# Peptides against a protein of PDB entry 5FRP: the designs that were tried, part 26

Target 1, 225 residues: chain A of PDB entry 5FRP
Amino acid sequence: VEWTESIPQIIATREDISKELNQALAKTFIDSDPRVRRTSVMIFNKVPVTEIWKNITNKAIYTSLLHLAREKHKEVRELCINTMAKFYSNSLNEIERTYQNKEIWEIIDTIPSTLYNLYYINDLNINEQVDSVIFEYLLPFEPDNDKRVHRLLTVLSHFDKKAFTSFFAFNARQIKISFAISKYIDFSKFLNNQESMSSSQGPIVMNKYNQTLQWLASGLSDSTK

## One batch from the design tools (peptide; made by RFdiffusion4, then SolubleMPNN)

Design b1_p11_3_s3 (from b1_p11_3, 4 letters changed)
Fold by OpenDDE base, seed 2:
Structure b1_p11_3_s3 (fold): chain B 225 residues (1-225), chain A 11 residues (1-11)
Amino acid sequence: as target 1 above (225 residues)
Amino acid sequence: DELEKFLESLE
């Protein structure tokens, strides 16, 4: 653990990391101790993306990072999911595709598919986290239409069949959520009007409002509904 | 299925 904790500083201070160091680092990602694995993942959060690409050249490290998305240890898994999504986004924004880094990009380009495939685990907590990282890192809000489309195409271009299926299901769910939110707003407006509340529809709308709140509070993480 | 039923109830 202590050794792994020193790696971010080493990467920040050195322009080139030895092959031996890369090999040693690769082993930490598959260490039996979850604390070691956690610390290893944190390297990707503590070191700038440009420095990671420059100094971490062993492809096994990146492959191992992606594998941790299915880690049984909850804390490590959650950290890994956030880390890889952020790393993907930062890489797209800051790293140029070259012949030299082609092999690493081949791995990094699979991150979206890896994340969307997590929906098949059918875990509510994982689903919620994947939803979150999609909006934050994979398909972030972008006012520029061309950039937004380009990002979307980039994400989709490396999807496997399962990821596509999850993608379509996700989008369908988002439409339904949007509808529910719209209704919530309508009901809220209705309930805030005294004349409306005193009408025969008052109790009916109140009931629908409560149901909508309950659904929004507990059901938004369920991708299978 | 549950979602669809819920959404229908909101109309």
Scores: peptide ipSAE 0.031, ipTM 0.622, DockQ to the pose 0.089
Fold by OpenDDE base, seed 5:
Structure b1_p11_3_s3 (fold): chain B 225 residues (1-225), chain A 11 residues (1-11)
Amino acid sequence: as target 1 above (225 residues)
Amino acid sequence: DELEKFLESLE
């Protein structure tokens, strides 16, 4: 753990990380101790993306990072999911595709598929996290239409069949959620109006309000679990 | 099916 914790500083200060160091680092990602794995993942959060690409040349490290998305240890998994999504986004924004880094990009380009495939686990906590990282890192809000489309196409360009299916399902779900939220707001406004509540529609809207809340809540994970 | 019915009920 202590050794791994020192790696970010080393990477930040040293321009050339030896092959041996890369090999050693690769081993930390598959260490039996979840603390070591966690610390390894944190390297990607603490070190600038440009420095990571420059100094971490062992493709096994990147492969191992992606593998941790299905980690049994919840904390490590959650950290990994956020980390790889962020790293993907940062890489797209800051790293040029060259012949020399092609092999690494081949791995990084699979991050979207890796994330979307997590929906098949059918875990509410994982689903929520994947939803979050999609909006934050994979397909963030972009006011420029060309940039937005380009990002979307980039994300989709390396999808496997399962990822595509998941993508469509996700979008369909989001539309439904959005509609439900809109109705929730409408019902809330109605119920906050005394005249409306006193009308014949009052009880009906109250019922719909409760149903909407229940439906929305059913899609949310328990934060205590 | 149930979800669709629910959403339709909100209209």
Scores: peptide ipSAE 0.036, ipTM 0.675, DockQ to the pose 0.082
Fold by OpenDDE base, seed 1:
Structure b1_p11_3_s3 (fold): chain B 225 residues (1-225), chain A 11 residues (1-11)
Amino acid sequence: as target 1 above (225 residues)
Amino acid sequence: DELEKFLESLE
């Protein structure tokens, strides 16, 4: 753990990290101690993306990072998911594609697919986190249409079949959620009107309101878990 | 699809 914690400082101060150091770092990502794995992931958060690309040249490190998205240890997994999404976004924004870094980009370009494939685990907590990182890092709000489309195409261009399926399912779900929220608002307004509540539609709308709330709630993870 | 049926019921 202590050794791994020193790595960000080393990367920040040195232009060249030895092959041996990269190999040693690669081992920390698969260490039996989750604290070591966590610390390893944190390197990607503490070190600027440009320095990571420059100094971490062992592709196994990047591959291992992606694998941690399915880590059994919840804290490590959650950290990894956020980290890899952010790293992907930062890489797209700051790292030029060259012949020299092609092999690393081949791995990094699979991050979106890796994340979308997490939906197949069918865990509400994971789903919520993936939703979050998609909106924050993968497909962020972009007012420029050309940039937005370009980003979207970049993300989709490396999808596997499962990721595409998840993508469409995600979008369909968002539409459904939006509709449900709209109905929730409408029903709420209706129920807050005394005249409407006293009408023949009052009980009907109340029932729909309750059903809508139940449906919306069922899609949310339990914050206590 | 139960979800679709539910959503349709809200219309």
Scores: peptide ipSAE 0.036, ipTM 0.725, DockQ to the pose 0.087
Fold by OpenDDE base, seed 4:
Structure b1_p11_3_s3 (fold): chain B 225 residues (1-225), chain A 11 residues (1-11)
Amino acid sequence: as target 1 above (225 residues)
Amino acid sequence: DELEKFLESLE
């Protein structure tokens, strides 16, 4: 743990990291101690993306990072999911594609697919997290149309079949959620009007309101888990 | 699809 904790500083201060250090770092990602794995993931959060690309050249490290998205340890997994999504976004924004970094990009380009494939685990907590990182990092709001489209195409260009399926399912779900929220708002407005509540439609709308809330809530993870 | 039926019921 202590050794791994020192890595961010080393990367930040040194121009080059030895092959041996890269090899040692690769081992920390598969360490039996979740604390070590966590610390390893944190390297990608603490070190600027440009420095990561420059100094971490061992492909196994990136592959292992992606693998941790399916980590059994919840905290490590959650950290990894956020980290890899952010790292992907930062890489797209700051790292040029060159011949020298092509092999690493081949791995990094699979991050979107890796994330979308997490939906198949069928865990509400994971689903919520994936939803979050998609909006925050993978497909963030972009007012420039060309940039937005380019990002989208970049994300989709490396999807496997399962990821595409998840992508479409996700979008369909978002539309449904949007509709439900719209109805929730409408029902809320109706119910907040005394005259409307006293009408024959009052009880009907109340019922629909409750059903809508239940449906919306069912899509949310239990905060206690 | 139960979800679709539900959503349709809101309309």
Scores: peptide ipSAE 0.033, ipTM 0.701, DockQ to the pose 0.084

Design b1_p11_3_s4 (from b1_p11_3, 4 letters changed)
Fold by OpenDDE base, seed 2:
Structure b1_p11_3_s4 (fold): chain B 225 residues (1-225), chain A 11 residues (1-11)
Amino acid sequence: as target 1 above (225 residues)
Amino acid sequence: DELEEFLKSLE
């Protein structure tokens, strides 16, 4: 653990790290101690993306990072999911595709598919986290239409069949959520009007409002609905 | 299925 904790500093201070260091680091990602694995993942959060690409050249490290998305240890898994999503986004924004880094990009380009495939685990907590990282890192809000489309195409271009299926299901769910939110707003407006509340529709709308709140509170993490 | 029923109830 202590050794792994020193790695970010080493990467930050050195322009090139040895092959031996890369090999040693690769082993930490598959260490039996979850604390070691956690610390290893944190390297990707503590070190700038440009420095990671420059100094971490062993592809096994990146492959191992992606594998941790299905880690049984909850804390490590959650950290890994956030880390890989953020790393993907930062890489797209800051790293140029070259012949030299092609092999690493081949791995990194599978991150979206890896994340979308997590929906098949059918875990509510995982689903919620995947939803979150999609909006934050994979398909972030982008006012520029061309950039938004380009990002979308980039994400989709490396999807496997299962990821596509999850993607379509996700989008369908988002439409439904949007509709529910719209209704929530309508009901809220209605309930805030005293004249409306005193009408025969008052109790009916109140009931629908409560149901909508309940659904929004409990159902947003469910990717299968 | 539950979602569809719920959404219909909101109409």
Scores: peptide ipSAE 0.019, ipTM 0.615, DockQ to the pose 0.085
Fold by OpenDDE base, seed 1:
Structure b1_p11_3_s4 (fold): chain B 225 residues (1-225), chain A 11 residues (1-11)
Amino acid sequence: as target 1 above (225 residues)
Amino acid sequence: DELEEFLKSLE
């Protein structure tokens, strides 16, 4: 743990990290101690993306990072998911594609697919986190249409079949959620009107309101878990 | 699909 904690400082201060150091770092990502794995992931958060690309040249490190998205240890997994999404976004924004870094990009370009494939685990907590990182890092709000389309195409260009399926399912779900929220608002307004509540439609709308709330709630993770 | 049926019921 202590050794791994020193790595960010080393990367920040040195332009040339030895092959041996990269090999040693690669081992920390698969260490039996989750604290070591956590610390390893944090390197990607603490070190600027440009320095990571420059100094971490062992592709196994990047591959291992992606694998931690399915880590059994919840804290490490959650950290990894956020980290890899952010790292992907930062890489797209700051790292030029060259012949020299092609092999690393081949791995990094699979991050979106890796994340979308997490939906197949069918865990509400994971789903919520993936939703979050998609909106924050993978497909962020972009007012420029050309940039937005370009980003979208970049993300989709490396999808596997499962990721595409998840992508469409995600979008369909968002539409459904939007509709449900709209109905929730409408029903709420209706129920807050005394005249409407006293009408023959009052009980009907109340029932729909309750059903809508139940449906919306069922899609949310339990904050206590 | 139960979900689709539910959503249709909200219309």
Scores: peptide ipSAE 0.025, ipTM 0.662, DockQ to the pose 0.087
Fold by OpenDDE base, seed 5:
Parts: C-alpha cells; structure tokens; sequence
Structure b1_p11_3_s4 (fold): chain B 225 residues (1-225), chain A 11 residues (1-11)
C-alpha cells in the first residue's frame, strides 16, 4: 500500500518511468488486498491523463484497470468504474492518437464496451453508476452537434455485440424514465394547485402521482444497503 | 409489457 501510494508522486515528477516500475505497478492491480487495488486505481485519478499516457506504458496495467470494473469489492469496483470512464473521456480530449500509443488506445477504446457490459450483471447499484458515468463522461452534454455526433460515433465504433444491445436497452429505458419524470412533474404541478386538487380530477391525479413515484423508486437502489 | 401498460396509464 505504501509503495503504491508513492506512485502518483513519482509519475508526476518523472517523464520516464522504468520498465520495472511499470511491472511492479501492474502487480498492484491484482493484489489480494483491496486497499492496494484501490490505491492503484486512484493513480489514474491523481495523475494527469497526459502523464499517465507518458509514464504508464505497460498495457497490462490498463487491462487490469478495466477488469476491476467487475471487482468483488464494492468500493474498489465503484471507484474503478468512475475512474475508467473519466480516464476515457480525458484521453479522448487530451491524448492524440499516434502510432506509438496505438496499443494502449486499443485497450482504452474498449472502456465504453466494458462499461455497457456491466448492465448484464443486473445489479441496480451498478446500473445506476454506469448510467451516471455515461452521462458524465462517455456521452456528456455537448451543445455542438458535430462534436456530439463525433463522440457518439467514437464510443460506438468499438462496441461489441453485447454492448450495442445494452446501449439500445439503456436508451429505451431512459426514454421511459424521461416520460415518467415528465409526468411526475405534471402531476406535481397539478397537485400543488389547490383549485386543481379540488376538482374531480384531483383524486385521479393523486393516484397517478403515487404510482409514478412508486415506479420511479423501483428503479432505484437502496442507498442503505 | 407491464411497463408499457403502466406508462400508458400515465397519459
């Protein structure tokens, strides 16, 4: 743990990290101690993306990072999912594709697929997190249409079949959620109006409001668990 | 199917 904790400082200060260090770092990602694995993931958060690409040249490290998305340790997994999504986005924004970094990009380009494949685990907590990182990092809000389309195409260009399926399922779900939220808002507005509540439609809307809430809540994980 | 029915009920 202590060794791994020192890595961010080393990477930040050196332009050329030894092969041995990379090899040692690679081992930390598969360490039996979740604290070590966590610390390893944190390297990608603490070190600028440009420095990561420069100094971490062992492809096994990147592969191992992706594997931690299915980590049994919840905290490590959650951290990894956020980290890899952010790293992907930062890489797209800041790292030029060159011949020299082609092999690493081949791995990084699979991050979207890796994330979308997590939906098959059918865990509400994981689903929520994946939803979150998709909107935050993979397909963020972009007012420029060309940029938005380009990002979308980039994300999709490396999807496997399962990822595509998940993508479509995700979108379908989002549409449904959006509709439900829209109705929730409408019902809320209605119920907040005393005149409307006193109308014959009052009880009907109240019922629909409650049903909508229940439906929306059913898709949420229990934060206490 | 059940979800679709529910969503229709919100209209």
Amino acid sequence: as target 1 above (225 residues)
Amino acid sequence: DELEEFLKSLE
Scores: peptide ipSAE 0.025, ipTM 0.663, DockQ to the pose 0.082
Fold by OpenDDE base, seed 3:
Structure b1_p11_3_s4 (fold): chain B 225 residues (1-225), chain A 11 residues (1-11)
Amino acid sequence: as target 1 above (225 residues)
Amino acid sequence: DELEEFLKSLE
C-alpha cells in the first residue's frame, strides 16, 4: 500500500526533473560560447535517436538546432548541418509518428527544406556540405524502388517554394557534373593513347581536358580555407 | 549560359 501511494509522487518528480533538464539544455544551444553550442549539438550524435526523442521533449531545442545551420561560427555550423541531416534520416528510419510526438515531427520534417535553403547563402563550402549530406542522409542510395520513391516524396512533401527551386537547381547541376565527369574520363582515355595524342585531334582534346578539369575544380571549395 | 555552352562544346 505504501509503495502504491508513493508512485504518483515519483512520477510527478520525474516529470519535473525532465522539464528542468530540457530547459537547461535549451539554454546551451543559444549559449554565447561556441564550445557550449558545439557540445550541445554533439548530444544528437552521441545519443541514440530513440533516446533523443524520448528524453528531449522541449520543442525549442529542436528549433534551436535547426537555426544553428546558419551559425556564423564555421565549426558549429558544419557540425550542425551534418548532425541534423543524420538525425533526420535516423528519425525517419526508427521513430514512429504518433499523436504524442507530432509537434516535434513538424519541426524535424522541415530539416530538408532548411538544408536546401542553405544554397541561397551562395557559399561554396556550404554548398558542398549540403550536397554531401543530401546524398548521404536525405536521399541515400536505396536499391528498392518503392522505398526510394517513398523517401523522395517524404523529403519533398514539406518543402517550401525556395527549397523546391533549390532542389531543381541541384538536380540540374548534378546532371551537368555527371556529364563533365564522363567527358573527363573519355578525354583521359584518349590522351593516354599515344597514337591518339599524336593525331590532329590531340591538341584539341588536351584543351577540352584542361577546360573540363578547370570547370570541375571551380565547383569545389578550397579545403585550405 | 556560359556553362551550358561549355558543356555543349564537350559533345
Scores: peptide ipSAE 0.025, ipTM 0.663, DockQ to the pose 0.076

Design b1_p11_4_s1 (from b1_p11_4, 7 letters changed)
Fold by OpenDDE base, seed 3:
Structure b1_p11_4_s1 (fold): chain B 225 residues (1-225), chain A 11 residues (1-11)
Amino acid sequence: as target 1 above (225 residues)
Amino acid sequence: DKILEAIKNQF
């Protein structure tokens, strides 16, 4: 009898502790110390996605995570971009859409749009990171055509107008990069032949090689900055 | 650190 009467109080106490924890955690995402914000983001990397969805029920935490993608502090921003992309992918793979988690999914479904909108900042380091997380987490290599198309449609289904524009610009850039790499290889092969390099075309191809290399390099972030 | 430990101990 006493044990059965204690069960409702234990459940109520656990719910209260969970609510207090969620409220305390929500405050850490907006803390003035970037180390506190960083540590808060790291929770999403250290805790399994299933446990996050179960125990982190405060919408403000997820909204605050998405806002940190535009954080001024470089380390926190970079960590956040990688974390939110990975969390999105893991959520798609492991979390079922239910009535109870609908409101959290409405936030999580905006992650692809949030990431593609970072291209409008026009920062090479951000662009490189967004490129990386797109290929690793948003649109990973998938040999199954149906799964690949389904993932693509899922990612695109929640895009805003700006994200769509960014998506098309991204794809157009990838085609240009692919073409430039192909030409770089062709020019390298030509210049590796001593007879070809000594020909009347040698200087012309060398110039095109250098221009192609410079163009490719200009699209990369300076790892020293 | 204490908040992170408290979170780790609840999981």
Scores: peptide ipSAE 0.022, ipTM 0.675, DockQ to the pose 0.019
Fold by OpenDDE base, seed 1:
Structure b1_p11_4_s1 (fold): chain B 225 residues (1-225), chain A 11 residues (1-11)
Amino acid sequence: as target 1 above (225 residues)
Amino acid sequence: DKILEAIKNQF
């Protein structure tokens, strides 16, 4: 733990991290202690993206980071998902694609697929987190149409078949949620009107309101679990 | 522990 906690400072102060340090760091991502794994992931949050790309040259570190998205330890997994999404976005914005970094980019370009493939776990907490990081880091709101399309194409260009299926399912879900919210609002407005509530439609709308609410609630993570 | 020792010896 303590050693891994010192790595951000070492990376920030030294231009050339030894091959041996990279090899040692790679081992910390697969350590049996979840605290060591957590601290290893935190390196990607504490060190500027440019310094990470410069100093972390061992591919095994990046592949191991991606594998931690399926970590059994909840805290490490959640941290990893946020970290890799942010790191992907920062890399796209700040790191030029060169011949020298090509092999690392080949790994980093799989982050979107890795994240979209987490939907197949069918865990509501994971789904919510993946939804969040998609909107924040993978496909952020971009008012420039050309930039938005370019980002979308970049994200999709490295999708596996499962990620594409997940992507389409995600978008279809968003449309359904939007429609359900709109209906929820309409039903709420209807039920808030005393004349409408007392009409023959009142009980029918109340039933539809409850069904809509239950459907919306079923798609949300239980914040208490 | 061995990794920590190897690192201490290189730094």
Scores: peptide ipSAE 0.011, ipTM 0.484, DockQ to the pose 0.012
Fold by OpenDDE base, seed 4:
Structure b1_p11_4_s1 (fold): chain B 225 residues (1-225), chain A 11 residues (1-11)
Amino acid sequence: as target 1 above (225 residues)
Amino acid sequence: DKILEAIKNQF
């Protein structure tokens, strides 16, 4: 733990991290102690993306980071998912594609597939987190149409077959959610009118409102778990 | 086209 906690400072102060340090860091991502793995992931949050790309040259570190997205330890997994998504976005924005960094980019370009493949776990908490990081980091709101399209094409260009399937399912779900929210609003407006509530349609709309609410709620994780 | 439109409508 303590050694791994020192790594951000070392990366920030040194222009060249030794091969030995990279090898040692690679081992921390597969350490049996979740605290060590957590601290290792935090390096990617604490160090500027440019410095990470400059100093972390061991491919095994990046591969191991991606592997932690499927870790059994909830906290480390959740941290890894957020960190990996953010790192991907920052890398796309700040890191040029060169011949020298090509092999690292080949790994980083699999981050979107790695994230979308988490939907196959069929866990509501994981699904919610993946939804969140998609909107925040993978496919953020971008007012520039060309940048938005370019980002989308970049994300999709490295999808595996499973990621594409998840992507389409995700988009279909978002449309359904949007429609359900719209209906929820309409039903709420109807039920907020006393005359409408007292009408023959009142009980029917109340039932539809409850069904819509239950459907929306069923897609949400239990915040207590 | 529908995928592009669905994507455009998400943003």
Scores: peptide ipSAE 0.000, ipTM 0.323, DockQ to the pose 0.060
Fold by OpenDDE base, seed 5:
Structure b1_p11_4_s1 (fold): chain B 225 residues (1-225), chain A 11 residues (1-11)
Amino acid sequence: as target 1 above (225 residues)
Amino acid sequence: DKILEAIKNQF
């Protein structure tokens, strides 16, 4: 733990990190102690993306980071999912594609697929987190059409078949959720009117409201789990 | 450019 906690400072102060340090760091990502793994992931949050790309040259570190998205330890997994999504976005924004960094980019370009493949776990907490990081980091709102499309193309260009299937399912789900929210609002407005509530349609709308609410709730994570 | 247009038309 303590050694790994010192790494951000070392990376920030040294222009060249030894091969040995990279090898030692790679081991921390696969350490049996989840605290060590957590601290290792935190390096990607504490060190500027440019310095990470410059100094972390061992591809096994990046591969290991991606593997932590499916680890058993909830906190480390959640941290990893956020970290890799953010790191992907920052890398796209700040890191040029060169011949020298090609092998690392080949790994980083799989982050979107890695994230979309988490939907196959069928865990509501994971799904919610993946939804969040998609909108925050992978496919953020971009008013410029060309930038938005370029980002979308970049994300999709490295998808495996499973990630594409998840992507289509995600979009279909978003449309359904949007429609359900719209109906929930309409039903709520109707039921908030006393005359409407007392009408012959009142019980019918109440039933539809409850069904819509139940459907929306069934897709949300339980914060207690 | 053509791929960009094709995708703009699908999404």
Scores: peptide ipSAE 0.000, ipTM 0.361, DockQ to the pose 0.034

Design b1_p11_4_s2 (from b1_p11_4, 7 letters changed)
Fold by OpenDDE base, seed 3:
Structure b1_p11_4_s2 (fold): chain B 225 residues (1-225), chain A 11 residues (1-11)
Amino acid sequence: as target 1 above (225 residues)
Amino acid sequence: DEILEKIKNLF
């Protein structure tokens, strides 16, 4: 009898501890020290996605995570972008949509829009990182056509107007890059032939090769900066 | 590190 009367108090105490922990964790995401913010983001990389969804119930934590994608501190921003993209993908794969987690899903479903909206910053390093996480986590290669289409529709279903514009611009850029790479290969093959290089077309192809290379290079971030 | 250990011990 005494053991049964203690169970409600233990449950209430655990809920209270969970609430206090969530409140304490929410403060670490907005801490003035970038090392504290970095450590907070790393929780999403170190803890399984199922345990995150179970134990992190404060919406402010997820909102704060998404906000860090635009942070001034480069290392924290870069970590956040990778973390939120991976967390989105893992959540889609492992977390069921329920009535209880609906409000958290409403935030998580904005991750694709948040990422595509980073293209408007017009920073080459950010653009390269966003390109990378799109292919790795948002729209990974999927050989099954139905799964691939379903994933695409899921990502697009929560886009804001700006994200749609960025999505179309992204796809248009990929086609241009693909074409430029194809031409770069063709010109390289032509110039690797001594007879072709010594022909009247040699200088013309060399110029086109250099232009193509410069164009490709201009779209890449400087890894030294 | 101490905060991270405290958080790890809560899970």
Scores: peptide ipSAE 0.026, ipTM 0.663, DockQ to the pose 0.020
Fold by OpenDDE base, seed 2:
Structure b1_p11_4_s2 (fold): chain B 225 residues (1-225), chain A 11 residues (1-11)
Amino acid sequence: as target 1 above (225 residues)
Amino acid sequence: DEILEKIKNLF
């Protein structure tokens, strides 16, 4: 009897402790010290996604995490971008959508838009990082067509207008890169043949090879031009 | 557009 009567108090105390912990954690994401912010982001990398969703119920934490994608401190920003992309992918794979977690999902579903909107900053390092996390976490290579399409539709379903524009620009760039790589390979094969290299076409192909290489070296970082 | 034109000029 006494144990049963203590259960509501224990539950209430646990909820209060959980609330206080969540409030304290929310403050660490906006701390003036970048080391504190970095450590806060690392929680999402150290704790399993299921435990994050269970124990981190304050939506302000997730909103603050997404805000750090535009952080001025490079190391915190880079960590945040990787963390949020990975967390999004893991959440899609492991977390069911329920009524109770709806408000958090509404924030998490904005991660793709948040990431694609980073291309508008026009920073080469950010662009390269966003490219990487798209291929690794948002739209990974999936051989199953139905799974690939479902993932694509999920990612696109919450895009803002700017994210859509960025997405189309991204895909157009990928086609161009693919074509340039194909030509680079063709030129390399040609130049590796001594007879071809010694021909009248040798100097012409060498010039095209060098131009292609320069374009690949400079253009892989620019998603919007 | 400039990059497109540069690519077109490469091939």
Scores: peptide ipSAE 0.000, ipTM 0.315, DockQ to the pose 0.053
Fold by OpenDDE base, seed 4:
Structure b1_p11_4_s2 (fold): chain B 225 residues (1-225), chain A 11 residues (1-11)
Amino acid sequence: as target 1 above (225 residues)
Amino acid sequence: DEILEKIKNLF
């Protein structure tokens, strides 16, 4: 733990990280102690993206980071998912594609597929987190049409078949959620009117309202779990 | 091409 906690400072202060340090760091991502793995992931959050790309040249570190998305330890997994999504976005914005960094980019370009493939775990907490990082980091709102399209094409260009399937399912779900929210609003407006609520349609709309709420709630994670 | 067309039709 303590050694891994020192790594961000070392990366920030040193122009060149030794091969040995990179090899040692790679081992911390697969350490049996979840605290060591957590601290290893935090390096990508604490160190500027430019310094990570400059100093972390061991491919095994990036591969291991991606592997932690399926970590059994919930806290490490959740941290990893957020970290890799953010790191991907920052890399796209700040890191040029060169011949020298091509091999690392080949790994980083799989982050979107790695994230979309988490939907196959069929866990509501994971799904919610993946939804969040998609909107925050992978496909953020971009008012510039060309930039938005370029980002979308970049994200999709490295999708595996499973990631594409998840992507389409995700978008189809968003449409359904949007529709359900619209209906929820309509039913709420109707039921908030006392005359409408007391009408013959009142009980019917109340039933539809409850069904809509149950459907919306079924897609949400239990914050207690 | 088919995927791109599906995406274009989605946005």
Scores: peptide ipSAE 0.000, ipTM 0.357, DockQ to the pose 0.040
Fold by OpenDDE base, seed 1:
Structure b1_p11_4_s2 (fold): chain B 225 residues (1-225), chain A 11 residues (1-11)
Amino acid sequence: as target 1 above (225 residues)
Amino acid sequence: DEILEKIKNLF
């Protein structure tokens, strides 16, 4: 009898420990020391996604993770952007949507919007990172058309108005880049031919080549910064 | 690292 009466207390104590842990962890995401914030983000990279969803039940932690995407500290921000994108992808692949985890999913489903909204900061390094995580984690290459469309619809289903605008701008940019790369290749092939280079068109194509190259370069982050 | 280890031990 006494042993059976202690079981609820043990369960309650474990829940209390879990609650206290979650509360303590939530504080680390807003700590004044960027090293503490960095370490907090690293949990999502070092712990399997299934264990994160099981043990991190405080929604404030997930909300705080998303807020760190706009962190002033560059290293913490960059880590956070990669971490949340990866965590989103892993969650879609490995975590079932249940009644119990609905509130967490409501937060996680905003990750794509959070990432696409970073384009409005107008920072080339952030833009490059967001481009990277979109292709790696949000909208990876999927040869199956149905799976690709389903993933796209999942990502877009929770977009805010700003994220949609950013998404269309992103796609329009990709088309322009693709066209510019195609022209760069064509001009390069033309200029690699000695007869073509010596022709009356040579100087004209060289100018277009340089303009295309400058345009392509202007859209890339400075790797030295 | 100590904080991370503490956090890992919590899981």
Scores: peptide ipSAE 0.024, ipTM 0.708, DockQ to the pose 0.020

